# Ledger of designs, part 24: peptides against a protein of PDB entry 1BH9

Target 1, 89 residues: chain A of PDB entry 1BH9
Amino acid sequence: FSEEQLNRYEMYRRSAFPKAAIKRLIQSITGTSVSQNVVIAMSGISKVFVGEVVEEALDVCEKWGEMPPLQPKHMREAVRRLKSKGQIP

## One batch from the design tools (peptide)

Design b1_p24_1_s1 (made by RFdiffusion4, then SolubleMPNN; from b1_p24_1, 11 letters changed)
Fold by OpenDDE base, seed 4:
Structure b1_p24_1_s1 (fold): chain B 89 residues (1-89), chain A 24 residues (1-24)
Amino acid sequence: as target 1 above (89 residues)
Amino acid sequence: SLAEEIAENLRRAEALAALVESLE
């Protein structure tokens, strides 16, 4: 790992969705209460999803001959590419 | 580690999905 990679990893590691917010969000969609395990699982899946989008966006940024930080245009293109690959709906 | 935590959460999600499917 380069120092930059370690920094990105640390930022990613420290990032988290607030459990209470996730719980409320899920319950607003399902119309019923959810367990702590559901919240934990959904939070993890969501974090992985964000990670995948960011990874794709970094690839886009590099392929466009640009450098971080990521910009909205990179994120939009990343989502488009992931959809085309069938990785996200 | 983060990887282990992610894997654990995914395993939990899969178990829950299987449970829900079994109840349908």
Scores: peptide ipSAE 0.027, ipTM 0.517, DockQ to the pose 0.031
Fold by OpenDDE base, seed 1:
Structure b1_p24_1_s1 (fold): chain B 89 residues (1-89), chain A 24 residues (1-24)
Amino acid sequence: as target 1 above (89 residues)
Amino acid sequence: SLAEEIAENLRRAEALAALVESLE
């Protein structure tokens, strides 16, 4: 990895969703309380999802001949591409 | 490792992942 890639990876690795917020969000959807393990699991899934979208968006940015930072148009295109690849619903 | 932890979390939340997918 380049220094920039390593820096992005470190920032990603250090990032985390607040457990309380995730718990409340899940409960708002399921209509029932969830365990701590469920919160941890869903937080992991969410983090992976964000990582995949960002990675795809960076690829889009590069392929369009543009430079970071990412813009909303890159994120929207990334989601479309990931859906077309069947990587996300 | 982080990768192993994430993988385990994904397996544990299979049912919830399916629920989220159904909401899209």
Scores: peptide ipSAE 0.027, ipTM 0.516, DockQ to the pose 0.043
Fold by OpenDDE base, seed 3:
Structure b1_p24_1_s1 (fold): chain B 89 residues (1-89), chain A 24 residues (1-24)
Amino acid sequence: as target 1 above (89 residues)
Amino acid sequence: SLAEEIAENLRRAEALAALVESLE
């Protein structure tokens, strides 16, 4: 984990996941307060996770002979496939 | 499930945060 990677995660947090919202969400799950670094790291992981789901959905869309933008059916199928591959619990 | 994935990501986030803090 480099400073460059940390900076990217910070940019992800600022652009895609508002700090306050993510912090509240994490705290609603854990039942305790979390540090700023946990919020930043979680935001980065969440962005990567969303990216992986979207990538799978784009693959589904292409394999079905369809064109973007993605539709709910592509997202549902993507999640199903990722679960089947063991990439999502 | 999505809930399990979120839980796993939280564990990863905590580990990464601890690593970052150890480097400061």
Scores: peptide ipSAE 0.026, ipTM 0.508, DockQ to the pose 0.031
Fold by OpenDDE base, seed 2:
Structure b1_p24_1_s1 (fold): chain B 89 residues (1-89), chain A 24 residues (1-24)
Amino acid sequence: as target 1 above (89 residues)
Amino acid sequence: SLAEEIAENLRRAEALAALVESLE
């Protein structure tokens, strides 16, 4: 790890989706209540997913010869690339 | 619980992914 990478990873590790927000989001999609365990699991999965997208976006940013912070265009391109790789639907 | 196990596995996966990335 470079110092910059370490700092980003530390910030990532400290970040989390609020349980209440995740619960509300899931319930808005499923139309029914979900258990606490489902919220915990989905929160973790979501965090990993965001991490993967951000990692791809950082790669995009670098390949475009640009510097952080990430911009929406990097995130959008990251999603397109991940879809093309079959990593996301 | 199963949820806790899943969460722990995800944390492990994150750490491993970060490690692999650092080696590239």
Scores: peptide ipSAE 0.021, ipTM 0.445, DockQ to the pose 0.058

Design b1_p24_1_s2 (made by RFdiffusion4, then SolubleMPNN; from b1_p24_1, 10 letters changed)
Fold by OpenDDE base, seed 3:
Structure b1_p24_1_s2 (fold): chain B 89 residues (1-89), chain A 24 residues (1-24)
Amino acid sequence: as target 1 above (89 residues)
Amino acid sequence: SLAEEIEKNLRRAEALYALELALK
């Protein structure tokens, strides 16, 4: 891997969703307050989820015989497929 | 394995970066 690729990896690895935003989102859905631990857990799960969507999109791109970069159509199809598989609602 | 996970994350990171550029 190139230095640039490794740099992007590190950026991704250390990235995280803002706790405040996650907390607000969860509370807007549940209608109740949530603990810090729940926010932390959900933040991690959310990051994994985003990664899985992107991975699925890459698979879509490949299956369509196309080359990166990913496009909106790949992301939309990825979501559809993940829903079909029951991996996301 | 660790190597496989690193490679997976590298691909994800690269894809996200490329997507960001494409959407600008």
Scores: peptide ipSAE 0.062, ipTM 0.573, DockQ to the pose 0.475
Fold by OpenDDE base, seed 2:
Structure b1_p24_1_s2 (fold): chain B 89 residues (1-89), chain A 24 residues (1-24)
Amino acid sequence: as target 1 above (89 residues)
Amino acid sequence: SLAEEIEKNLRRAEALYALELALK
């Protein structure tokens, strides 16, 4: 692997959704305030979820005989497939 | 194989990083 690839991997590994954005989203759904620990937990869950969608999108891209980078159409199809599999409500 | 899993995870990480940048 190139140094550039390793750097991007490390940047991804250290990346996280902004806590404020996650907090606002949760509160908009629940209608009540949430604790810091809930925000932290949901941030982690969200990262895993996005990872699963991206993994499915990469599979879609490959199955369509296309090359990265991923496009919105791959993400939309990934979500559709995950819903069909019952992995997304 | 293990090598293929590593490559898959690397591609996934790169795609996620690119997605994050695009969402900013």
Scores: peptide ipSAE 0.024, ipTM 0.480, DockQ to the pose 0.301
Fold by OpenDDE base, seed 5:
Formats: structure tokens, C-alpha cells, sequence
Structure b1_p24_1_s2 (fold): chain B 89 residues (1-89), chain A 24 residues (1-24)
């Protein structure tokens, strides 16, 4: 792998959704406050989820014979396929 | 394996990069 790829990997590894944003989102859904540990767990799960969606979208893009960057249609199709596979609700 | 996990994360990084380009 190139240094550029490793750099992107490092950026991905370090990336995370802001705790405050995750907390607000969860609370908007549950209607109640959540603990710090729940926020941490959901932050990690969300990161993995987004990663799986964009990876599927890239696969869709390639299977359609198209080139990056990803477009909304790729993301929509990715979600549809993941739902069909039972990978996401 | 560790190698497979690294490769998976690299693929995700590439996908995110592609998405980032689309957002710019």
C-alpha cells in the first residue's frame, strides 16, 4: 500500500462522530438521557455502519461500470442492497 | 486475521475518500 493509502487509513482510524451529536440523536429517538458509555458504544457502531454503507456503495458504483466519486444514487442503492441482504434494518 | 482487518479498513478508507470527493 502507498503512503497515501496509509494516511487515509490513519484518518479513518482516528475519525469518530462527535459525542454530543450522537448523544442528541439517541435522545431524540429514545426521549430520555443516555450514559456516556452508551454514547461511546453507539459512536463506534455508527462508524462501522457508515463504513459498511460506503463500502457497499463503492461496490455498487463499480458494478454499474461507473467511476468514483460516489453519488447519491450509489448510496441509495447500497442501502437497498444491504437491507435486502439483511445487513441493516 | 490482522491482515484482513487492515485491508478491510483500507477499503473503507478508500470508500470514504471517494465520498469526501463527492461532497466537495
Amino acid sequence: as target 1 above (89 residues)
Amino acid sequence: SLAEEIEKNLRRAEALYALELALK
Scores: peptide ipSAE 0.057, ipTM 0.563, DockQ to the pose 0.583
Fold by OpenDDE base, seed 1:
Structure b1_p24_1_s2 (fold): chain B 89 residues (1-89), chain A 24 residues (1-24)
Amino acid sequence: as target 1 above (89 residues)
Amino acid sequence: SLAEEIEKNLRRAEALYALELALK
């Protein structure tokens, strides 16, 4: 675990989606108000999802013999790979 | 184990949402 990796992890750990925005998004989909705990849970899964995509993108970047920062092409390939693995719909 | 965390949070959200709907 390099210093750079640790730094990225720490930044990821500290990041979060705005609760109000997530709440509004969920309510726009469900058509009904949701509790704070539902928002927290959904925010968590969303964060983990983003983390998984980024992790896969970093792997793609490495396999292509390239170095960060990540580019759109890495993210697109990451999503494709995760879908093929059945890890995301 | 990101996959496990995803599933855990998904189930938590589903359970909480279902409970909330049931209480309304």
Scores: peptide ipSAE 0.036, ipTM 0.567, DockQ to the pose 0.028

Design b1_p24_1_s3 (made by RFdiffusion4, then SolubleMPNN; from b1_p24_1, 11 letters changed)
Fold by OpenDDE base, seed 4:
Structure b1_p24_1_s3 (fold): chain B 89 residues (1-89), chain A 24 residues (1-24)
Amino acid sequence: as target 1 above (89 residues)
Amino acid sequence: SLAEEIERNLRRAEALAALAESLA
């Protein structure tokens, strides 16, 4: 890994979605309460998912010959590419 | 779709949580 990648990873590793917000979101979808462990697991999965989208967007940005910060167009293209690759529905 | 992915991941999270609880 480059130092830049490592720094991004460290910042990413320390970041987290608020448990209460995740719990509320899940419950809004399911209509039922979920356990703390479900919230923890879902938080981790969500974090990984967001990370994958961001990394794809960074790749898009680079391939377009542009520099960070990421813009909506990079995120949109990232999602499109991930869908094309079958990585997201 | 994103909605489908969220639901799939939720099922995964629930399965993992259930497993963890059974091992506790």
Scores: peptide ipSAE 0.036, ipTM 0.534, DockQ to the pose 0.024
Fold by OpenDDE base, seed 3:
Structure b1_p24_1_s3 (fold): chain B 89 residues (1-89), chain A 24 residues (1-24)
Amino acid sequence: as target 1 above (89 residues)
Amino acid sequence: SLAEEIERNLRRAEALAALAESLA
């Protein structure tokens, strides 16, 4: 790996959804306050989920014989496929 | 392996960045 590649990976690894936004979203769904640890856990889960959707979308893009960048149609198809695989409700 | 994990995550991160740019 080049230094540039490692730097990009480090940036990705450190990226996260804003805690406040995650907290608000969870509370809007549950109707109750949640702990900081729950917010941290859900933030991590959300990041992993987004990664999985993007990976599936890249596969869709390739299978359709198209080139990046990803488009909304790839994301929609990715979600559909993940649902069919039972990976998302 | 660590190398495979890094490559996978890099691909994901780059795809996300490109997507964000395309949708802006």
Scores: peptide ipSAE 0.022, ipTM 0.480, DockQ to the pose 0.437
Fold by OpenDDE base, seed 2:
Structure b1_p24_1_s3 (fold): chain B 89 residues (1-89), chain A 24 residues (1-24)
Amino acid sequence: as target 1 above (89 residues)
Amino acid sequence: SLAEEIERNLRRAEALAALAESLA
């Protein structure tokens, strides 16, 4: 791998959803405040989840014979497929 | 393998960046 590729990988590894945004989203759904530790845990889980959805969407895009960038239709189909596989509710 | 993981994550990162840009 080139230095550029490694740098991009490191950036991805260190990337995360902002804690404040995660907290706001959770609270908008639950209607109540959540602890800092819950936000930390959910931030990590969210990153993994998004990665899995994107990977499925990339597979959808390829199977449909289309080229990146991903489009909303790929994301919607990815979610549908993951639900059918029991990977997400 | 580590190489496969790196490649997968790079692909994901690039796809996410392009997606975010297209949806902005």
Scores: peptide ipSAE 0.021, ipTM 0.487, DockQ to the pose 0.411
Fold by OpenDDE base, seed 1:
Structure b1_p24_1_s3 (fold): chain B 89 residues (1-89), chain A 24 residues (1-24)
Amino acid sequence: as target 1 above (89 residues)
Amino acid sequence: SLAEEIERNLRRAEALAALAESLA
């Protein structure tokens, strides 16, 4: 990786969804409050999910002979591929 | 759909949290 690529990778790896935002989102869906442990679990699951989509998008980018950073077209194609593989609904 | 995925993950999170609380 170039220094720039490594920096982007590290930024992603260190990123996390704010607990307050996750809590609000869950409550907006369920209509009820949730515990801190639910928020923590959902935060982790969400990070993994995003990571899987990003990984697939990077693969798409490479297979198309293009270079990072990822573009919306890579993300859209990644989602389509993951759906076809049955990895996401 | 993404909505269904979110709902499934929510159920997973609730199950994991409940399990963790029972073990603690």
Scores: peptide ipSAE 0.036, ipTM 0.544, DockQ to the pose 0.022

Design b1_p24_1_s4 (made by RFdiffusion4, then SolubleMPNN; from b1_p24_1, 12 letters changed)
Fold by OpenDDE base, seed 5:
Structure b1_p24_1_s4 (fold): chain B 89 residues (1-89), chain A 24 residues (1-24)
Amino acid sequence: as target 1 above (89 residues)
Amino acid sequence: SLAAEIERNLRRAEALAALAKSLE
């Protein structure tokens, strides 16, 4: 594997959504503030969830014969498909 | 395979990095 691939792989391993954004999202749903530990946990869960959606979206993009980058229509279709498969509520 | 897993992660990395950046 190339150095570039290793760097990108490491970037993936270290990537995370901004804690502030996750906190805001949770609080918008719960209507109350949450602890740092909840934010950390939800950040990890969110990464996994988004990863699954993105993977499905990439598959959609490919099956539609289109090229990256992903567009909103790919994400919407991915969510629809995952719901149909019962993989997300 | 390991190669396939790495490739999936690379694809995800590119998309996730862009999304994460947009949320900053």
Scores: peptide ipSAE 0.034, ipTM 0.503, DockQ to the pose 0.322
Fold by OpenDDE base, seed 3:
Structure b1_p24_1_s4 (fold): chain B 89 residues (1-89), chain A 24 residues (1-24)
Amino acid sequence: as target 1 above (89 residues)
Amino acid sequence: SLAAEIERNLRRAEALAALAKSLE
């Protein structure tokens, strides 16, 4: 493997949703302030969860004969499919 | 394979980056 390939993998590993956005989302649901550690934990969980949804959405996009970027319709269909597979509630 | 994993992760990263940006 080239250094470039490994670098791309590392870029993915380091990618994450902005902490501020995650914090706002959590607080909008709970109605209370959350600790930094909770934000970090939820950020990681969200990356894994959304990653799985995005992978499914990319598959939907391809199967529909369309090209990225992903659109809301792809995300909606991805969620539907994942629910039918029992992968998400 | 590792190569396939890297490519999959690249696709995920690009899509996730776009979504993350939209949430800012």
Scores: peptide ipSAE 0.035, ipTM 0.517, DockQ to the pose 0.283
Fold by OpenDDE base, seed 4:
Structure b1_p24_1_s4 (fold): chain B 89 residues (1-89), chain A 24 residues (1-24)
Amino acid sequence: as target 1 above (89 residues)
Amino acid sequence: SLAAEIERNLRRAEALAALAKSLE
């Protein structure tokens, strides 16, 4: 692997959703304030979740014989497939 | 393998970056 590839990999591993944004999103859904630990936990869970959806979407894109970048249709189909597998509600 | 994991994560990162850009 090139240095550039390793750097991108490390950036992905270290990436996280901004705490403030996650907090606001959760609060908009629950209607109540949440603790810092909840924000941290949800940030990690969200990263894993988004990663799984994107991975499925990439699989959809490949199965359809198409090339990146991902399009809304790939994301929609990915969500549908993950729901049918019971991996997401 | 580690190599496979790196490749998957690279694909995910690049796909997410492209998706985020398209939503701006």
Scores: peptide ipSAE 0.031, ipTM 0.503, DockQ to the pose 0.387
Fold by OpenDDE base, seed 2:
Structure b1_p24_1_s4 (fold): chain B 89 residues (1-89), chain A 24 residues (1-24)
Amino acid sequence: as target 1 above (89 residues)
Amino acid sequence: SLAAEIERNLRRAEALAALAKSLE
């Protein structure tokens, strides 16, 4: 692997869902404002959760003999599989 | 292999980054 590839990996590893988006989503569900710390915590939890779904979706994509980028069908299948495995509700 | 694992993690990271950006 080139240094450039490793650098890109590190940059992407540091990525996170925007705090504003997380805040909006939480507030749309709860109907009330949430603290900054709740947003930070939920941002991390969301990244982990979505990361697991994306990993499963990448596996689905590969098993179907397809190439990135991921499509909605891969994500839907990933969720279905994770539910069947009991990894998500 | 280790190389394959790194590639998978890179693809995952890129997919997550793209998804995160779409939510901005």
Scores: peptide ipSAE 0.030, ipTM 0.508, DockQ to the pose 0.247

Design b1_p24_2 (made by RFdiffusion4)
Fold by OpenDDE base, seed 5:
Structure b1_p24_2 (fold): chain B 89 residues (1-89), chain A 24 residues (1-24)
Amino acid sequence: as target 1 above (89 residues)
Amino acid sequence: EEILAALEPLMEAMMEEYSEELAK
């Protein structure tokens, strides 16, 4: 890891989606209430997913010869690339 | 790349838990 990557990881590690927000989101999709454990699991999975997108976006930013902070265009391109790689549907 | 590798165990654990919870 580079120092920059390590710092990003630390910030990532300390971040988390609010449980209430995740719960509401899941329930809006499923149409039913979900358990706390499901929320915890989904929160973790979502965190990892966001991490993957951000990492790809950072790579896009670098490959485009640009510098942080990330912009919407980097995120959009990251998603496209991850879809192309089969990393996300 | 390295970060993804480090996060993989967490992802797997979370997916396992999620799958188990959905199966209940």
Scores: peptide ipSAE 0.027, ipTM 0.528, DockQ to the pose 0.032; fails the geometry check
Fold by OpenDDE base, seed 4:
Structure b1_p24_2 (fold): chain B 89 residues (1-89), chain A 24 residues (1-24)
Amino acid sequence: as target 1 above (89 residues)
Amino acid sequence: EEILAALEPLMEAMMEEYSEELAK
């Protein structure tokens, strides 16, 4: 890891989605209430998902010969590639 | 990803509960 990569990883590691925000988001989608455990689980899953997308986007950025910060085009391409790989639906 | 490995058991354990709540 470069110092920059390590810094990003540590920042990612200690970050988390607010419980209340996740709960509201899930309930807005499902139309029903969810338990605390479901919120915790979905928070973790969401964190992993974001991490995978960002990792792929960084790879895209590098392969395109560009430098951070990530741009929407990198994220869009990352999602497309992850879908192609079957990592996301 | 170390985080993914750590969360996999939790994800599996919580999927049933999530599915049940979606069915309510």
Scores: peptide ipSAE 0.029, ipTM 0.534, DockQ to the pose 0.029
Fold by OpenDDE base, seed 3:
Structure b1_p24_2 (fold): chain B 89 residues (1-89), chain A 24 residues (1-24)
Amino acid sequence: as target 1 above (89 residues)
Amino acid sequence: EEILAALEPLMEAMMEEYSEELAK
């Protein structure tokens, strides 16, 4: 871990999706209510997924010779790269 | 990093449980 990576990780660790927001999002997709355990599980999985996308986007930003904060173009390129790596279906 | 990939078995188990709940 570089100092930069460690700092990002600590900030990431302290962040979280609100349970209510995750519940509403899932329910908007499924059309039915979901249990608390499902919300907790999906919240954790989503956080890991977002973290990996952000990390890839930061790598893209660096490789393009640009500086944070991340822009939509970095996120789009990150998703594309992760798809090519098999990280995203 | 391959954290998400390493968690695939857990994700599959959770999604299976989720599917069971939706079937109720």
Scores: peptide ipSAE 0.027, ipTM 0.522, DockQ to the pose 0.029
Fold by OpenDDE base, seed 2:
Parts: sequence; structure tokens; C-alpha cells
Structure b1_p24_2 (fold): chain B 89 residues (1-89), chain A 24 residues (1-24)
Amino acid sequence: as target 1 above (89 residues)
Amino acid sequence: EEILAALEPLMEAMMEEYSEELAK
């Protein structure tokens, strides 16, 4: 890693969805309470998922001949492409 | 947490790819 790459990784590593938000989201879907471990697991999965979306969005940005920072349109297109690839239900 | 720790290698690989995309 370059220093810049390391900094980005550290920022990503330190970032996380609030547990309360994840818990509420899961409960909204399941209709039942969930354990702390489930929240932790889903937090991790969500973090990885967001990473994949951002990665795809960067690819979209490049393919459109545009430069960062990412815009909402890149994120939306990324999601569409990931759905097409079967990476998002 | 253990779950996040287990995902660290994957996250690192993804961030490397992410950084490569940013560098283009």
C-alpha cells in the first residue's frame, strides 16, 4: 500500500454502520428481535457489500469517462450492474 | 468482533482493488 492507499483502507476499516440501525433494519425485515451476534454479522456483511458497490461505482465512473468523487448516479448504476451480474438479489 | 476480523482479508483485497481503480 502507498500511504494514500493505507489511509483509505484505515478509514474504511474504522467505518461501520451503527448497530442500532442494522438491528432496526433486520427487525423490519424479519419481524422478530435479533441477537447481538446477528447484528455484528450483518454489520460485517453490509460493510463488505457497500465496499463492492463502491468498487463497481468506481468502474462505472471510469467507463463513463468521468473522474472521482463518486456521484449518486454512479452508485445507482453500480447497483443495477451488480443486480445484472447476480451479485445483488 | 470476530466476524469483522474474519472479513479483514477480504476487505483488504477489496480496498486494494478499490485503490487501483482510483489510481486510473
Scores: peptide ipSAE 0.025, ipTM 0.491, DockQ to the pose 0.067

Design b1_p24_2_s1 (made by RFdiffusion4, then SolubleMPNN; from b1_p24_2, 7 letters changed)
Fold by OpenDDE base, seed 5:
Structure b1_p24_2_s1 (fold): chain B 89 residues (1-89), chain A 24 residues (1-24)
Amino acid sequence: as target 1 above (89 residues)
Amino acid sequence: SEILEALRPLMEEMMQEYSEQEAK
């Protein structure tokens, strides 16, 4: 691990999606209320998912010879690559 | 794609947080 990778992991580790936001998101999809456990589970899943996308986006940014911060184009390309790899639907 | 779009604001918040932390 490089220092940068360790720093990113630390930032990732400390980050978390607010339960309220996750709850609202799920409810916007399901149209009904969800349990606390569902929110917790989805929060974790979402963190992992976003983490993977961001990590891929950082790789894209670097490979394109660009510097942070990440831009939407990096995120879009990251998603495309992850889909191609079969890591996300 | 719907899930990705729904998560977009959360991703943006996370990106902002990372940027702020990196700036420190």
Scores: peptide ipSAE 0.040, ipTM 0.511, DockQ to the pose 0.399
Fold by OpenDDE base, seed 2:
Structure b1_p24_2_s1 (fold): chain B 89 residues (1-89), chain A 24 residues (1-24)
Amino acid sequence: as target 1 above (89 residues)
Amino acid sequence: SEILEALRPLMEEMMQEYSEQEAK
């Protein structure tokens, strides 16, 4: 890993989605209560998802000849590209 | 993706943590 990758890893290592927040979000979409297992699973999936988006955004930033930190335009393009790749619905 | 593979263990750890917290 490069120093940049290690730094990114550390940031993600320290990050976590609050269980209650995830539960509320899911329930707001489904319109009904969800099990704790669903919340746990979604929390993990969400963290991976964010990782994928951020990694793609960093790639976009580099390919555009720009330097970190990431900007909203990088994130938007990342999502678009991931959709094109079929990694995001 | 190398970074994504590195994050997978963190996901598992987080899920385990939530499971343990719920068990308490």
Scores: peptide ipSAE 0.039, ipTM 0.516, DockQ to the pose 0.036
Fold by OpenDDE base, seed 1:
Structure b1_p24_2_s1 (fold): chain B 89 residues (1-89), chain A 24 residues (1-24)
Amino acid sequence: as target 1 above (89 residues)
Amino acid sequence: SEILEALRPLMEEMMQEYSEQEAK
């Protein structure tokens, strides 16, 4: 790994979704209150999902012969590719 | 949040699976 890759990984590792926002979103879907453990679990899953999208977007950026920072077009293409691969719904 | 809304389809599926598992 390059230093840049390590720095990016460290930032990702330290990142997290706000618990309150996750809780509100889950409750808006289920229609009922959820436990803290459910929020923690879903927060982790969401983090992994975002990580996968970003990783794919970086790959798209490279394949297009472009350099960071990532742009919306990279993210949109990443999502399309991940959907086609069946990695995300 | 745009990111959270983008996660909604996945969250719906996960919560559905969770509910099904808890019902067993």
Scores: peptide ipSAE 0.038, ipTM 0.559, DockQ to the pose 0.036
Fold by OpenDDE base, seed 3:
Structure b1_p24_2_s1 (fold): chain B 89 residues (1-89), chain A 24 residues (1-24)
Amino acid sequence: as target 1 above (89 residues)
Amino acid sequence: SEILEALRPLMEEMMQEYSEQEAK
């Protein structure tokens, strides 16, 4: 891994979605209670999803010749690109 | 993504911890 990759790894390693927050979010969307297994699964899936978006956003930032931190415009463009690639709905 | 694949074991650890906490 490059130093940049290791840095990103470190960032994501120290980050995590609180279980309670994930549960609340899901239930706010579904309108019903969810099992602990669903929360566990969604916690992991959400982290991966955010990672994919951030990775693309970092690429956008670099391609635009800009420096961190990431801005909303980078995130918006990242989502657009990922949709175009069919990597996210 | 290489970096995301490297995070897979970490994700599994997180999921296991959540499961263990719920089971007490």
Scores: peptide ipSAE 0.042, ipTM 0.547, DockQ to the pose 0.035

